Peptides against a protein of PDB entry 1ZZD. Designs and how they scored, part 102

Target 1, 109 residues: chain A of PDB entry 1ZZD
Amino acid sequence: FQVVNPYLLRDLVDLGIWDEGMKQYLITQNGSIQGLPNVPQELKDLYKTVWEISQKTIINMAADRSVYIDQSHSLNLFLRAPTMGKLTSMHFYGWKKGLKTGMYYLRTQ

## One batch from the design tools (peptide; made by RFdiffusion4, then SolubleMPNN)

Design b2_p24_4_s2 (from b2_p24_4, 13 letters changed)
Fold by OpenDDE base, seed 3:
Formats: sequence, C-alpha cells, structure tokens
Structure b2_p24_4_s2 (fold): chain B 109 residues (1-109), chain A 24 residues (1-24)
Amino acid sequence: as target 1 above (109 residues)
Amino acid sequence: SEKEKEELEKKLEEIMEKYIDTAV
C-alpha cells in the first residue's frame, strides 16, 4: 500500500471527487488510489511512483486544507523508527497546527 | 507574563519541530 500524501489530497479535491467516501477508502486502502474507478489513469501512474514525503509536510497541509482530518477520522502517520518521544511530539505539533482530531494511526515502513 | 508565555511557547515549538524532523 502507498501512503496518503497532501499532494494526492489536493489533486482529488481538484477533480471534485473528494468526499467522506473517498476519505474512508484511502484510510482502509492505506493511501492507495489504484483501485478507484473514478480516478484518471494518469493520476494513478503518478502516485504509484511518488515517494513518501516528510510527515511534517503532511501534517501542515492537512491542517491548512482541512480536507483529510476531521472529527470522525484520524491522521495516518508513517515512521521508520518510531519512539514514544517522537509520537508525543507529532501529537502536540498537530494540535498546535489546528488539526481537528487528536486520534492518529501509526504505521511503520 | 505574556512575554514569558511567548518564550515558553517558542521553546516548545522548537522541541516539537526537532522530533518531527528526526522522525521522518
């Protein structure tokens, strides 16, 4: 599975296909859009080759656009070597940036 | 004071950003 990134969220919004159903799909598919019938193949090809970006950037853009994070959903965070200290810092950083939820899912890569 | 609060918030932000950067 591919991680959710803020550029993907932007493109989905631009396509006018972003909604709660899409959000849930991305969560369950761990960020992959390869199985979506309403996404152009060009976009699928782009994001299957896109490397993971900074988690800080993901948090910042999620807070700015307010498209992914809401009261009912959780932000997915991906770390190479997570520690309790790092997780705590990410939580409070997200809070400071005005994320709408305090619930985060951790994934290791 | 408000100045002390601002300084504390700045220090906290620096700590948080440091851990975020090292986590990636």
Scores: peptide ipSAE 0.017, ipTM 0.299, DockQ to the pose 0.296
Fold by OpenDDE base, seed 2:
Structure b2_p24_4_s2 (fold): chain B 109 residues (1-109), chain A 24 residues (1-24)
Amino acid sequence: as target 1 above (109 residues)
Amino acid sequence: SEKEKEELEKKLEEIMEKYIDTAV
C-alpha cells in the first residue's frame, strides 16, 4: 500500500516540480521522493514512505516542523488501478469536504 | 500551535483549490 500525504503535495507544488512527470515518478517509486536530486534533504526526511520509517517517526518529524498528522483521521482507499492523478483528485475532493488532516492509505485490490 | 496549523491548512486549501480542476 501507499501513504498519500497532502503536505507532500504542497511542498512539491512550492518547489515547482508538481506536474504529470512527477505524478508518474511517484507511482513508479511507490511514493518515495528519496531519489529526487532537486528536493532538499529536509523534505526527503520528512516524507519518507511507510516502508522507510515507522509512522511514529513520520509523525514525530512532522510535529517538529509544526505539522500535526492525526492518525485517527486516516482513510483507507482501495483501487484496482491506482494512478497518482486519481489519488490527487481524491485528496482534493477530501480536502473540499473538510478532511484537512487525514492520511490516505492506498491499497490495490 | 493551533494558529500555525490553521494557517498551514488554509494555505493547503488554497493550493488544492487551484489544482483540483487539473487533477480531477
Scores: peptide ipSAE 0.016, ipTM 0.264, DockQ to the pose 0.024
Fold by OpenDDE base, seed 5:
Structure b2_p24_4_s2 (fold): chain B 109 residues (1-109), chain A 24 residues (1-24)
Amino acid sequence: as target 1 above (109 residues)
Amino acid sequence: SEKEKEELEKKLEEIMEKYIDTAV
């Protein structure tokens, strides 16, 4: 199970290139857009220079706290020049936004 | 399936909303 980075999702939607095929591609590539021909190089550079953060640990913590979730599930979040505080804040906030946005677009497809 | 994925994401969202609300 893979959830798309919410900021990447936003950018792809803004470009008008988000669709089921794009979603599947991102899932198989663990969130990487480097191989996509229809994505501007500017976006590729943007997400090339950021750190990928695994959401597995946080998902596991959330699962233990409430409903059981398979620990194999993951979410990707990208951050620049992270501090511990920034990582924590962006992790939770980005995750929430990602799910909300993702759910919206999944329903509209 | 996509339906199962959507349901799982919904559950995750609910869990994480609680987590965020209590996060330090």
Scores: peptide ipSAE 0.014, ipTM 0.226, DockQ to the pose 0.028
Fold by OpenDDE base, seed 1:
Structure b2_p24_4_s2 (fold): chain B 109 residues (1-109), chain A 24 residues (1-24)
Amino acid sequence: as target 1 above (109 residues)
Amino acid sequence: SEKEKEELEKKLEEIMEKYIDTAV
């Protein structure tokens, strides 16, 4: 599983853009916000240089469901020409359709 | 059945491709 950086989580909440769709996006991007158009550039620059928090803090924060990215549930999906952009869109689509899963097994036709 | 599941997945793929083309 993945744990969201608590400072990133705070900033995304403050921006009003934290939701399950964003959570799915972060799964796809491995925590990167660099590709988000609705995030100020100053925050993108900040998180390029933000130091890692202590492992103990990460473990403690993992107990909070809001920062936990669950990948225990899976769904089989077909994708003919997967790209990072397509994978991101797929995650958003999956959430929009109420799939609520963070793990996709990709295969081709 | 697995065949039915694959058929549904194929249909879902087609829908997703349309969505992706619109979203990007």
Scores: peptide ipSAE 0.016, ipTM 0.308, DockQ to the pose 0.050

Design b2_p24_4_s3 (from b2_p24_4, 13 letters changed)
Fold by OpenDDE base, seed 1:
Structure b2_p24_4_s3 (fold): chain B 109 residues (1-109), chain A 24 residues (1-24)
Amino acid sequence: as target 1 above (109 residues)
Amino acid sequence: DEEKKKKLEEELEKIMNEYIDEAV
């Protein structure tokens, strides 16, 4: 499973073209929007160089979203070989569980 | 703007839930 770029998702929502069909299309195209006729060329050009966002940005986004939940938690994770996808999933999962502080990751190899 | 923000958050959550479900 390929995680969709949050900024790309935002832009597609802003364009009003995000739907289930678009989601499935992106999955089959490995996140590429280059083949979409209803997307402005400017956005296509932008996302040619935008593959993913930094871990720090993801953490900040997750932290910002945590403001909308009541429960507050701090979570420290110790991982040997974390991947970007795994870390992203953990952030969102933590948010759903009420994480309002930064999630700390310690890589031990 | 707020509606768009809410929609974005909901979609992100759906995507991540799908990813987590596949990983489990």
Scores: peptide ipSAE 0.017, ipTM 0.306, DockQ to the pose 0.050
Fold by OpenDDE base, seed 3:
Structure b2_p24_4_s3 (fold): chain B 109 residues (1-109), chain A 24 residues (1-24)
Amino acid sequence: as target 1 above (109 residues)
Amino acid sequence: DEEKKKKLEEELEKIMNEYIDEAV
């Protein structure tokens, strides 16, 4: 399943472009906003998806959030029996910690 | 500004919960 970065959600709302179409776009693009013409370049630079960032960045993100799931690179962390509540808490934890990039999708083993 | 921030966070939480539910 897939989730959304709360910082990204905030910024899209601030831009006034958040709607059902945007939500579906993010789902189909695995959280990537790189192809959106109505998004400032500075936000595109800020919000890189897991496959768009270095392994070092992934490690830092995992350390900052204490738990992270990534299947796009060599480092893979897993959450056992994830629930919606746990996922929401993880996202908000990352948000509060000031992570500029985040978890866009979660997969089970 | 703090009150505005709180309102935004509450709205974002609702939207995110809906997003997660639909994207599972």
Scores: peptide ipSAE 0.013, ipTM 0.244, DockQ to the pose 0.060
Fold by OpenDDE base, seed 4:
Structure b2_p24_4_s3 (fold): chain B 109 residues (1-109), chain A 24 residues (1-24)
Amino acid sequence: as target 1 above (109 residues)
Amino acid sequence: DEEKKKKLEEELEKIMNEYIDEAV
């Protein structure tokens, strides 16, 4: 499984060229858009450093993007003495819900 | 614009779901 850069995804959607074929292309090219004829060179230059971004960072960026996209609702998650595993799970759960319902917040006590 | 936004949300959701499934 490969996570697509959320900003790249946005830009491709904005260009109107995002589809299943594009998705498969990115997967096979490990996220590279350098070979895409339909993408402006300026975007290719912008995303030359995609491999320098950790997968963790990409996921975080995607989460931030999802929160920004939909802010109609808020999901607040409160945890007491959470483990790292629980925090991670709740983070992803919150992100998933944020995509559907709006902004999510994770709080610890 | 709204349709593009929705499309992006759907794609992000798919990515997230795939990641969760992979992580479990």
Scores: peptide ipSAE 0.009, ipTM 0.268, DockQ to the pose 0.025
Fold by OpenDDE base, seed 5:
Structure b2_p24_4_s3 (fold): chain B 109 residues (1-109), chain A 24 residues (1-24)
Amino acid sequence: as target 1 above (109 residues)
Amino acid sequence: DEEKKKKLEEELEKIMNEYIDEAV
């Protein structure tokens, strides 16, 4: 699965195009914005790389014990029936709990 | 612009919370 990066969400909000329809679009497209006509190409190019960074973050977060403990129920549901929405939720939870600095650092690499 | 940044952060927080709530 692909995940939606919090920086991507920020940029979509900044563009004024974030809404429930956009959310559902991203879910159906596995987090890809490449097909969106109202997104600048520069942003699309940027988030090709950001996608990879986000996946690395998700992998690391899934292995983190604190995240496992705090999200035990959500993680169990994810493992039984993985969806794009659940992956995105887990990503944002990890970010909220303490991956802000790490995510920023990874983005700069 | 710090005001713009603050507004965006607040919106992001709202979005994140919505995702978390939907996952639980």
Scores: peptide ipSAE 0.013, ipTM 0.268, DockQ to the pose 0.048

Design b2_p24_4_s4 (from b2_p24_4, 9 letters changed)
Fold by OpenDDE base, seed 4:
Structure b2_p24_4_s4 (fold): chain B 109 residues (1-109), chain A 24 residues (1-24)
Amino acid sequence: as target 1 above (109 residues)
Amino acid sequence: MEEELKKYLEKLEEIMKKYIDEAV
């Protein structure tokens, strides 16, 4: 499964373009917004810098330190056996810490 | 289980949206 970046979610909500269709789009695109015409380029550029965040910072966002980072197309977090509680903690911890580009999406592995 | 996860994620997104709105 895939969990959307909470800050990306915020930005899309602020733009007023977040809806079910957008959610489905992000799921199919593995969290990428690069192909969205209604998203400002500056926002696209912002989320291109995902890899600039240290692995240490990313790991600190997770309640479980068993985190694997996929550095292929986008910065992705893989948890071996995440619980709903862990996923929730990661979302809100990242939110509180203000990590704009902490992850594109979270996936189980 | 997959359906339950989907429901959870939808709820989480809703909560996050509310949080954003409340945070101004």
Scores: peptide ipSAE 0.008, ipTM 0.218, DockQ to the pose 0.023; fails the geometry check
Fold by OpenDDE base, seed 2:
Structure b2_p24_4_s4 (fold): chain B 109 residues (1-109), chain A 24 residues (1-24)
Amino acid sequence: as target 1 above (109 residues)
Amino acid sequence: MEEELKKYLEKLEEIMKKYIDEAV
């Protein structure tokens, strides 16, 4: 799995550009939005730091294999059937209810 | 951080499970 910052996901959704294509793009770009022409520069600047933090988090999670594998397997079950839009809706419903910290997993190709 | 992530994902899993069950 690749981890994406939930605030980044929120902003991409708000921009109306979050879809299956965007997911695949982020996978190939290791979560970076710097190369996206349809993203405002102010968001790119903001998420430079966020992206760096996220990468460190991914590395740290990988270092703790037991936690990493446990959570990855759990989420993988939910990622199999639902569409990306459905998953996004579920995620941000949780976010709205107070789950403002944490990570969102994307399936890798 | 890892514990926080675990808690977040557990809660998210519960929400997802509920949503999926209701959507079926």
Scores: peptide ipSAE 0.016, ipTM 0.243, DockQ to the pose 0.033
Fold by OpenDDE base, seed 1:
Structure b2_p24_4_s4 (fold): chain B 109 residues (1-109), chain A 24 residues (1-24)
Amino acid sequence: as target 1 above (109 residues)
Amino acid sequence: MEEELKKYLEKLEEIMKKYIDEAV
């Protein structure tokens, strides 16, 4: 399973473009929305400064977090910037404290 | 799908708020 940045998910839902097609697109694009024509430029600019954390970092964080999850390991598609470090930590904290089950997952093929 | 995601995000925000309050 892959977990997308919750703020990105919220924005996509607010735009009304979150569906199965979008889910599959994000999987193939590693969470990037820069190539989506139906996404406002303002939103693209918002996430333009955000970079994908290294695969190694993602795996390490997922492995660490999985200790608190009684389910299969998951990888996180986190969009990260220095100013978003706390947001990343908050997301993982949420998973650890209350989102162990019933979370929304992006399932790979 | 949208409703399920909204419920997830709402719960996440509640927990995140708690995190902020706890961290301060």
Scores: peptide ipSAE 0.015, ipTM 0.253, DockQ to the pose 0.025
Fold by OpenDDE base, seed 5:
Structure b2_p24_4_s4 (fold): chain B 109 residues (1-109), chain A 24 residues (1-24)
Amino acid sequence: as target 1 above (109 residues)
Amino acid sequence: MEEELKKYLEKLEEIMKKYIDEAV
């Protein structure tokens, strides 16, 4: 799965560029916005660090295989028919499993 | 730490409900 910083999502929505195409682009780019021509450079600079931190978080999660597998299975179940309620449940599930940050999860089928 | 995380998640939920619900 892929995690995206909630403030990045907010800023992309505020720019009016968040749509299904953008979501798919971010999935293929592992959350990077550096290649987007319609994003201000200041936001790119800001989220360079945020993106790197998010990637480190993913790596740390993967380092604990048992927790990673459990979370991944839950994500797979929820994303088959994603709803806001299911996304909230994923966040709380991660919280209960000891995650120290909240993220929005993106995943291809 | 748990309380801090709870507050963060609450803010996240607010943002998601406002902006992401249409995309999901």
Scores: peptide ipSAE 0.010, ipTM 0.237, DockQ to the pose 0.025

Design b2_p24_5_s1 (from b2_p24_5, 12 letters changed)
Fold by OpenDDE base, seed 2:
Structure b2_p24_5_s1 (fold): chain B 109 residues (1-109), chain A 24 residues (1-24)
Amino acid sequence: as target 1 above (109 residues)
Amino acid sequence: DLEKKLKELLEELEKILEENSDLV
């Protein structure tokens, strides 16, 4: 039994689209409304699931690290004598840098 | 070449996701 976000429930009720079918849909979609054509984009943006947010984070991290693949010096720094600590640091660095400069790299790389 | 392609795909995905508002 999946609990629906109470604020999402409110907004769906206000839109007049809440019913048993909608409830079942949300259950099957793990709370995501991204695939609903009758929901305004504004609400879709507001009610992203944890999974959807996590995916963005993962992509940002991966994209940031991919930039370093093209930079031999940066890549060598990360790969030289790799340890669990270094790999962990790289992940966190990628995450942090992705949040700060992800779009910057999209423009300049 | 494979790494280059992966980079491009990831950047495209990042752009799409970045264009959407975040809760975080």
Scores: peptide ipSAE 0.007, ipTM 0.221, DockQ to the pose 0.047
Fold by OpenDDE base, seed 4:
Structure b2_p24_5_s1 (fold): chain B 109 residues (1-109), chain A 24 residues (1-24)
Amino acid sequence: as target 1 above (109 residues)
Amino acid sequence: DLEKKLKELLEELEKILEENSDLV
């Protein structure tokens, strides 16, 4: 399943760059617009995919949410290229941030 | 004390990993 972000679609249409070619590009790039030269940087910054957002940020958000709950929610991490080093880093970083529950789901691109 | 040594090593490891945040 692959669905184009409706807000991204809107903005691309507003920019006048949405067409079949763009659609196919997004499909092949799993929704990423980072490599498009005709897209403003502001828009690239706005529409980062789950694979483009730092997993550190994801952990931070999870930790922030955990402050308000008794038990840390299940942490879902997405890695483009998982390595033992990254997994270890995420584990310890999560621990440092006070997550009570370790990584529950590990997903790869 | 083994527990103390382990704690220190873990803290050092965490520091190293934090300094290498690009891994996350």
Scores: peptide ipSAE 0.020, ipTM 0.335, DockQ to the pose 0.528
Fold by OpenDDE base, seed 5:
Structure b2_p24_5_s1 (fold): chain B 109 residues (1-109), chain A 24 residues (1-24)
Amino acid sequence: as target 1 above (109 residues)
Amino acid sequence: DLEKKLKELLEELEKILEENSDLV
């Protein structure tokens, strides 16, 4: 079964656009309304799915990691022939330690 | 070269995402 956000359902009903077609659309889109032209942008901003939010987070993390790969610390680890696990851990560690600074840097770049 | 291109693309995507409202 699929769980739909009850507030989203209410707002779609209030807009008068809720029908069987809309229901099937949401099922195929995993609850996303971002592609619907008859939904106000304000509601699209309010009802982002967990998947859409997760993508934003993942991209932010990847962007932050990309800053570190050109630094001496990353190069030093490569000299020691790190495993894929070590590289992944390094990137996540760097992200956790410097996320705020990294995000600021990316915005001002 | 590929690393540089990836870095630039990721930075652009991050900027676009930051312009949108955050829910979390």
Scores: peptide ipSAE 0.013, ipTM 0.235, DockQ to the pose 0.084; fails the geometry check
Fold by OpenDDE base, seed 3:
Structure b2_p24_5_s1 (fold): chain B 109 residues (1-109), chain A 24 residues (1-24)
Amino acid sequence: as target 1 above (109 residues)
Amino acid sequence: DLEKKLKELLEELEKILEENSDLV
C-alpha cells in the first residue's frame, strides 16, 4: 500500500512543495502533514491520518458509550471505497454527530 | 456516585472535544 494518499500527493504538488525532502518527511511522520507550516490548515484537516484521528475518536467513543450506557439507539455510517480525506471527514462527522445524537460508529466495505 | 462522577467527567471531555472539532 501507499504511504501517501494520492489526492494528498496531488495537492502537495499543486502547492509546489513536493520534493524528495517532503517525501522523506512524510515517511518518517507516517503520512502526517500536521507539522508542516507551509501547508494550509484546511488540507491538514482534510488529510489527517488514521493515527491522528484515532486518539481523539477513541476517547470520544468511550465517552459516548458511557453517556449512553442505557441507550440502545445508535447510528452507523458506511463508507464505500473511501479516500483518506473522505474517511477523515466522515470519521469526524460521525463522532461529532455521536456527541450530539449517538451517531458515531463508522464502518467501511 | 463513582459511576456518576465518571460520567460527568466524560461528558466534560466530550464538550472539550466538540469545541475543538476540526471538521472540514
Scores: peptide ipSAE 0.015, ipTM 0.244, DockQ to the pose 0.110

Design b2_p24_5_s2 (from b2_p24_5, 13 letters changed)
Fold by OpenDDE base, seed 4:
Structure b2_p24_5_s2 (fold): chain B 109 residues (1-109), chain A 24 residues (1-24)
Amino acid sequence: as target 1 above (109 residues)
Amino acid sequence: MEEEEEKKLLEKLNEILEKNSDLE
């Protein structure tokens, strides 16, 4: 399984963006930071792995209940036609602002 | 962040990831 690089955590702290929301985001993204809008591209490139899972796959995993086993609160989000960008933004901003200790499920019609 | 705190957080995060993903 993908293990979070120990230096990534430090760098996120140094950037001042580490919080419970970021933690939840990393959990849902399986350690990937590629979709974070507030992270410098250089940092994304640094921590990009050769075998990194596609963002689509990661988002699909985030929709799986098993990803949220250690979260206490849940919010179900129902979207008609979500885009990758929208889903990523929802993961980051939704979790950070409203679901710091919560989980959300993505459902499509 | 202190090294001990970082280590603790990293371990906790990786434990969660281990339980939730076997892809890598």
Scores: peptide ipSAE 0.060, ipTM 0.495, DockQ to the pose 0.020; fails the geometry check
Fold by OpenDDE base, seed 3:
Structure b2_p24_5_s2 (fold): chain B 109 residues (1-109), chain A 24 residues (1-24)
Amino acid sequence: as target 1 above (109 residues)
Amino acid sequence: MEEEEEKKLLEKLNEILEKNSDLE
């Protein structure tokens, strides 16, 4: 049971192109609207399916996450012997790297 | 669906889109 994205449905209705034919098209295309040339590119980009994301983009996202994870692990390693100076440096480093969550869990042994 | 049926459906959808774009 493939459910059409409700936001996509709304946008297609607003465009006045929603009908039974469009419904069947989406079913056969696994929810993709990429094959419709007159649909604005912005909408195509917004509603890209998982299969339409390039492998390069997936790899880039994974690489970005890997960098984030490595940074978080490095921060955790530095907290094994936390000094005020190290904590301050880590805080500034995290801020500089755009870490949204600056919460460092200090494990008190 | 058959390739020809898919093509016809796509053409129909494109025609609808063109008509709607001319109204905006």
Scores: peptide ipSAE 0.021, ipTM 0.316, DockQ to the pose 0.009
Fold by OpenDDE base, seed 5:
Formats: structure tokens, C-alpha cells, sequence
Structure b2_p24_5_s2 (fold): chain B 109 residues (1-109), chain A 24 residues (1-24)
């Protein structure tokens, strides 16, 4: 099944690098940004522990900006074994970021 | 995607990152 990472989308938009090309790249990389040069290592490390949510959930919010990854047939080698603490931190980070930026999905491209 | 296409994309992304990076 397909899943989407809403936090990654927000960060990529905030960095000003989100476009159709980026979307296609991420699809081919199963949602990984590890191969991108000049992306801060902090971001790469952050998303090694991200727990993805359903594609359907994200589509309901912003279909035109969604990044699709399939976790049913492939396992990303770059993912680190998550701890509960890391997962919790990621969720709080996303929540906090959402509160700070307001309605991400209303951003103009 | 093809290697050359990927390379071009990466170059574009790098340029954008250098001028528009907004990492908190």
C-alpha cells in the first residue's frame, strides 16, 4: 500500500525545493532524501525515523502536493530502527511545526 | 529515472537549496 510523509512535504516546501521534479525523485527513491546533496544532514537523520501515514489521509488534505511511497513491496535500507522516543520526538516536531507555520496546504507555489 | 535526468534534477535542487534554504 501507499503511504505519505506529511512532515517531509512541509520541510521540503519550507526549503523551497518542492516541485514536480522533487516529487518524481522521491517516488523513485521510495521517499528517501538521503541521496540528495546539499540537504542538511539533520533533515536526513530526522526522516530516517519517520513513521509514515496513509496516502489517503494526506490526499484529503493536499492531493497536488503529496509524495507517494510504497512500503508494501520494499523496505528502505536507510531507515534506522526507531525507538519510541525517536518516534515521539518526530511527532511532536511535526505538530509544533504545523502550529508555527499555520495552514501549510494553502501555500502558493 | 535516467541518470542524466536525475543529475539535472539534483543540480536544480542544489541551486534552490543554496538560495532558499529555510532550515530551522
Amino acid sequence: as target 1 above (109 residues)
Amino acid sequence: MEEEEEKKLLEKLNEILEKNSDLE
Scores: peptide ipSAE 0.024, ipTM 0.331, DockQ to the pose 0.015
Fold by OpenDDE base, seed 1:
Structure b2_p24_5_s2 (fold): chain B 109 residues (1-109), chain A 24 residues (1-24)
Amino acid sequence: as target 1 above (109 residues)
Amino acid sequence: MEEEEEKKLLEKLNEILEKNSDLE
């Protein structure tokens, strides 16, 4: 079971963006806020984890569309032209299928 | 989770994520 960082919860509430939808999103993202457009970058930087930093490095080394699974607590899906709507649907579908870890996406231009 | 509840959550999430975001 995933627990939201209490300090992150506070900050999201202060931003007025906390709701049930946000909660479900964070569950599917393993607590990551990096993919949220309405969160200030400074806040994203504050809550970066060692794992997220490492994943970004790995993602940057990827060249082709693929699904990458590492350490059983991340799923990185590389797509050419993902839309937010499509990604959202995939997150919820993944949750229904038992994924309890974050999914990260990279658009390959 | 019921299908109707899922639909509601998706709608709410789409409201939050209506703009482009960092994909990483």
Scores: peptide ipSAE 0.030, ipTM 0.312, DockQ to the pose 0.045

Design b2_p24_5_s3 (from b2_p24_5, 11 letters changed)
Fold by OpenDDE base, seed 2:
Parts: structure tokens; sequence; C-alpha cells
Structure b2_p24_5_s3 (fold): chain B 109 residues (1-109), chain A 24 residues (1-24)
């Protein structure tokens, strides 16, 4: 299955470049924004780091780190029987529950 | 298959973002 960093989509929306064409482009590029000329380099660097490890690994690491997320036990339930829907929900849940710091840590380490 | 899965994931994220506009 494919897992996408939810902030990637957010950032593209914030840039005002997200549309159906962009979506299809990302699909053909396997989620990579490295080839986009209208994306700031800092975002490319940010998501390049994320690309260096699988999104699944990021989720697993985040779920194991209770210091970065609230309701870690709830996230662990998703990991026991992961589905696309659960992983997507877990991503957003994690971000909303303060995983931003944890994800930042993972990107900078 | 991977492209189809990625498309489905992106569509789900779009829906969640619409419902969770406070996600920052």
Amino acid sequence: as target 1 above (109 residues)
Amino acid sequence: EEEEELEEELEKLEEILKENSDLE
C-alpha cells in the first residue's frame, strides 16, 4: 500500500498549485515533488528527507514514541491491523495530536 | 497497482483535509 505524508498535500494546497493535474503528476512520480519547478527548494528538501524512509516506518516510529504523540495506545491499535484507511486516519490523528514535533525530529535526525 | 493505490490515498487525504481544515 501507499502512504502519503498529509502535510505534503497541505503544503501544495497552500502554494495554490494543487489540482487534478498536480494529483495525476504526483501519482506518476510516485509522490515525489523533486521535479516540480514551482515548489520552493526548502519544501523539496523537507520531503526529500521524508522520502528517505518509508511513510510506514515513520508511522511505526511515531506510534512507538509516546513522548511525541497523544493517545499512543490508540495509534497502536491501527498498527496491529493496518489498512489504508487506518493508516490515513492515523497520519492525520498523529499530526493533530502533536506528532508534528515528532515528525520534525525524524526529519532532522 | 501502486499508482492506483497512491491515487486512492491522495483522494482520501483530500477528503480528510476538507473535514480537518485546522490541521497545521
Scores: peptide ipSAE 0.128, ipTM 0.699, DockQ to the pose 0.039
Fold by OpenDDE base, seed 3:
Structure b2_p24_5_s3 (fold): chain B 109 residues (1-109), chain A 24 residues (1-24)
Amino acid sequence: as target 1 above (109 residues)
Amino acid sequence: EEEEELEEELEKLEEILKENSDLE
């Protein structure tokens, strides 16, 4: 399974460009946003550097509301004073934290 | 096959975002 970074979807929603067409585009592009002209290059660079974990693991983590809520709260804190640097840091932090938490949950289940 | 899996994952994420919209 391929894992989609949940923050990618959030960022696309925040840009107001998320719709069914965008979803289908991502599907055809295997989750890559590199070809999207309306996405800031900084975001492209950010998500280009994010390595994919097993899709199954990502899905399980995303489905866990506790993990998502925790990440979303952290994201909101960063978005109160949004800078590209903070967003980048948050994405990486959230990703790492989410993975760690998800792995922990998988171990406990 | 891979596209279908990706679609399913994106749909799940959409649902999660919708359910947690108050946190945005």
Scores: peptide ipSAE 0.102, ipTM 0.682, DockQ to the pose 0.019; fails the geometry check
Fold by OpenDDE base, seed 4:
Structure b2_p24_5_s3 (fold): chain B 109 residues (1-109), chain A 24 residues (1-24)
Amino acid sequence: as target 1 above (109 residues)
Amino acid sequence: EEEEELEEELEKLEEILKENSDLE
């Protein structure tokens, strides 16, 4: 089965390009954004790197929804789960390189 | 509320992807 990266969904929403069409695209592409013309290359590069982590790690991350809906829990998990922390750090690194959004700053609070 | 909406969307997307994967 395919697991969707919650950060990807968040970033697509932040870009304002999340819609039914995008949803269907992701379904047909098995979660890949590499072919999306409306996505900055830096974001593609970020998620290319993110995809290099184990699917098990992604599954574990996806299993704990509190990481994405509650910042306090996400921070706690960041401290407890180094693999998740690495993923989060990579995401933050991408944002720092120019993909900064309001949501990025919310995650840092 | 926004986070909850995204969570629901994520779950729905994963369900669809799972169903499609099971068909392969």
Scores: peptide ipSAE 0.038, ipTM 0.569, DockQ to the pose 0.018
Fold by OpenDDE base, seed 5:
Structure b2_p24_5_s3 (fold): chain B 109 residues (1-109), chain A 24 residues (1-24)
Amino acid sequence: as target 1 above (109 residues)
Amino acid sequence: EEEEELEEELEKLEEILKENSDLE
């Protein structure tokens, strides 16, 4: 089971570069944006390290609000005009709605 | 198989983003 990092999609949408072509490119690149010339280096650095983590691990991490919030804050530093509340709500809503397939956890660096 | 799974997840996320575009 893998889950895609929702913040990656959010950032690409905020950049205004998200479209069907971008989606297909990401699919062929297994979720990597490293090869995209129109993506700021800051985002590439943010998503530089990709970990495949199990659903169980994600659930465990999300279960700890403090850990989740800390991760969200770290992400927020590099996301495009996000609010902490928005990101948190989006993530939890997505999770609740059954993002039950594989996450490429793009580690923010 | 992995590409198909990734596509499905991206589509789910797109739907979630659309539904929750007015998040706090």
Scores: peptide ipSAE 0.120, ipTM 0.694, DockQ to the pose 0.040; fails the geometry check

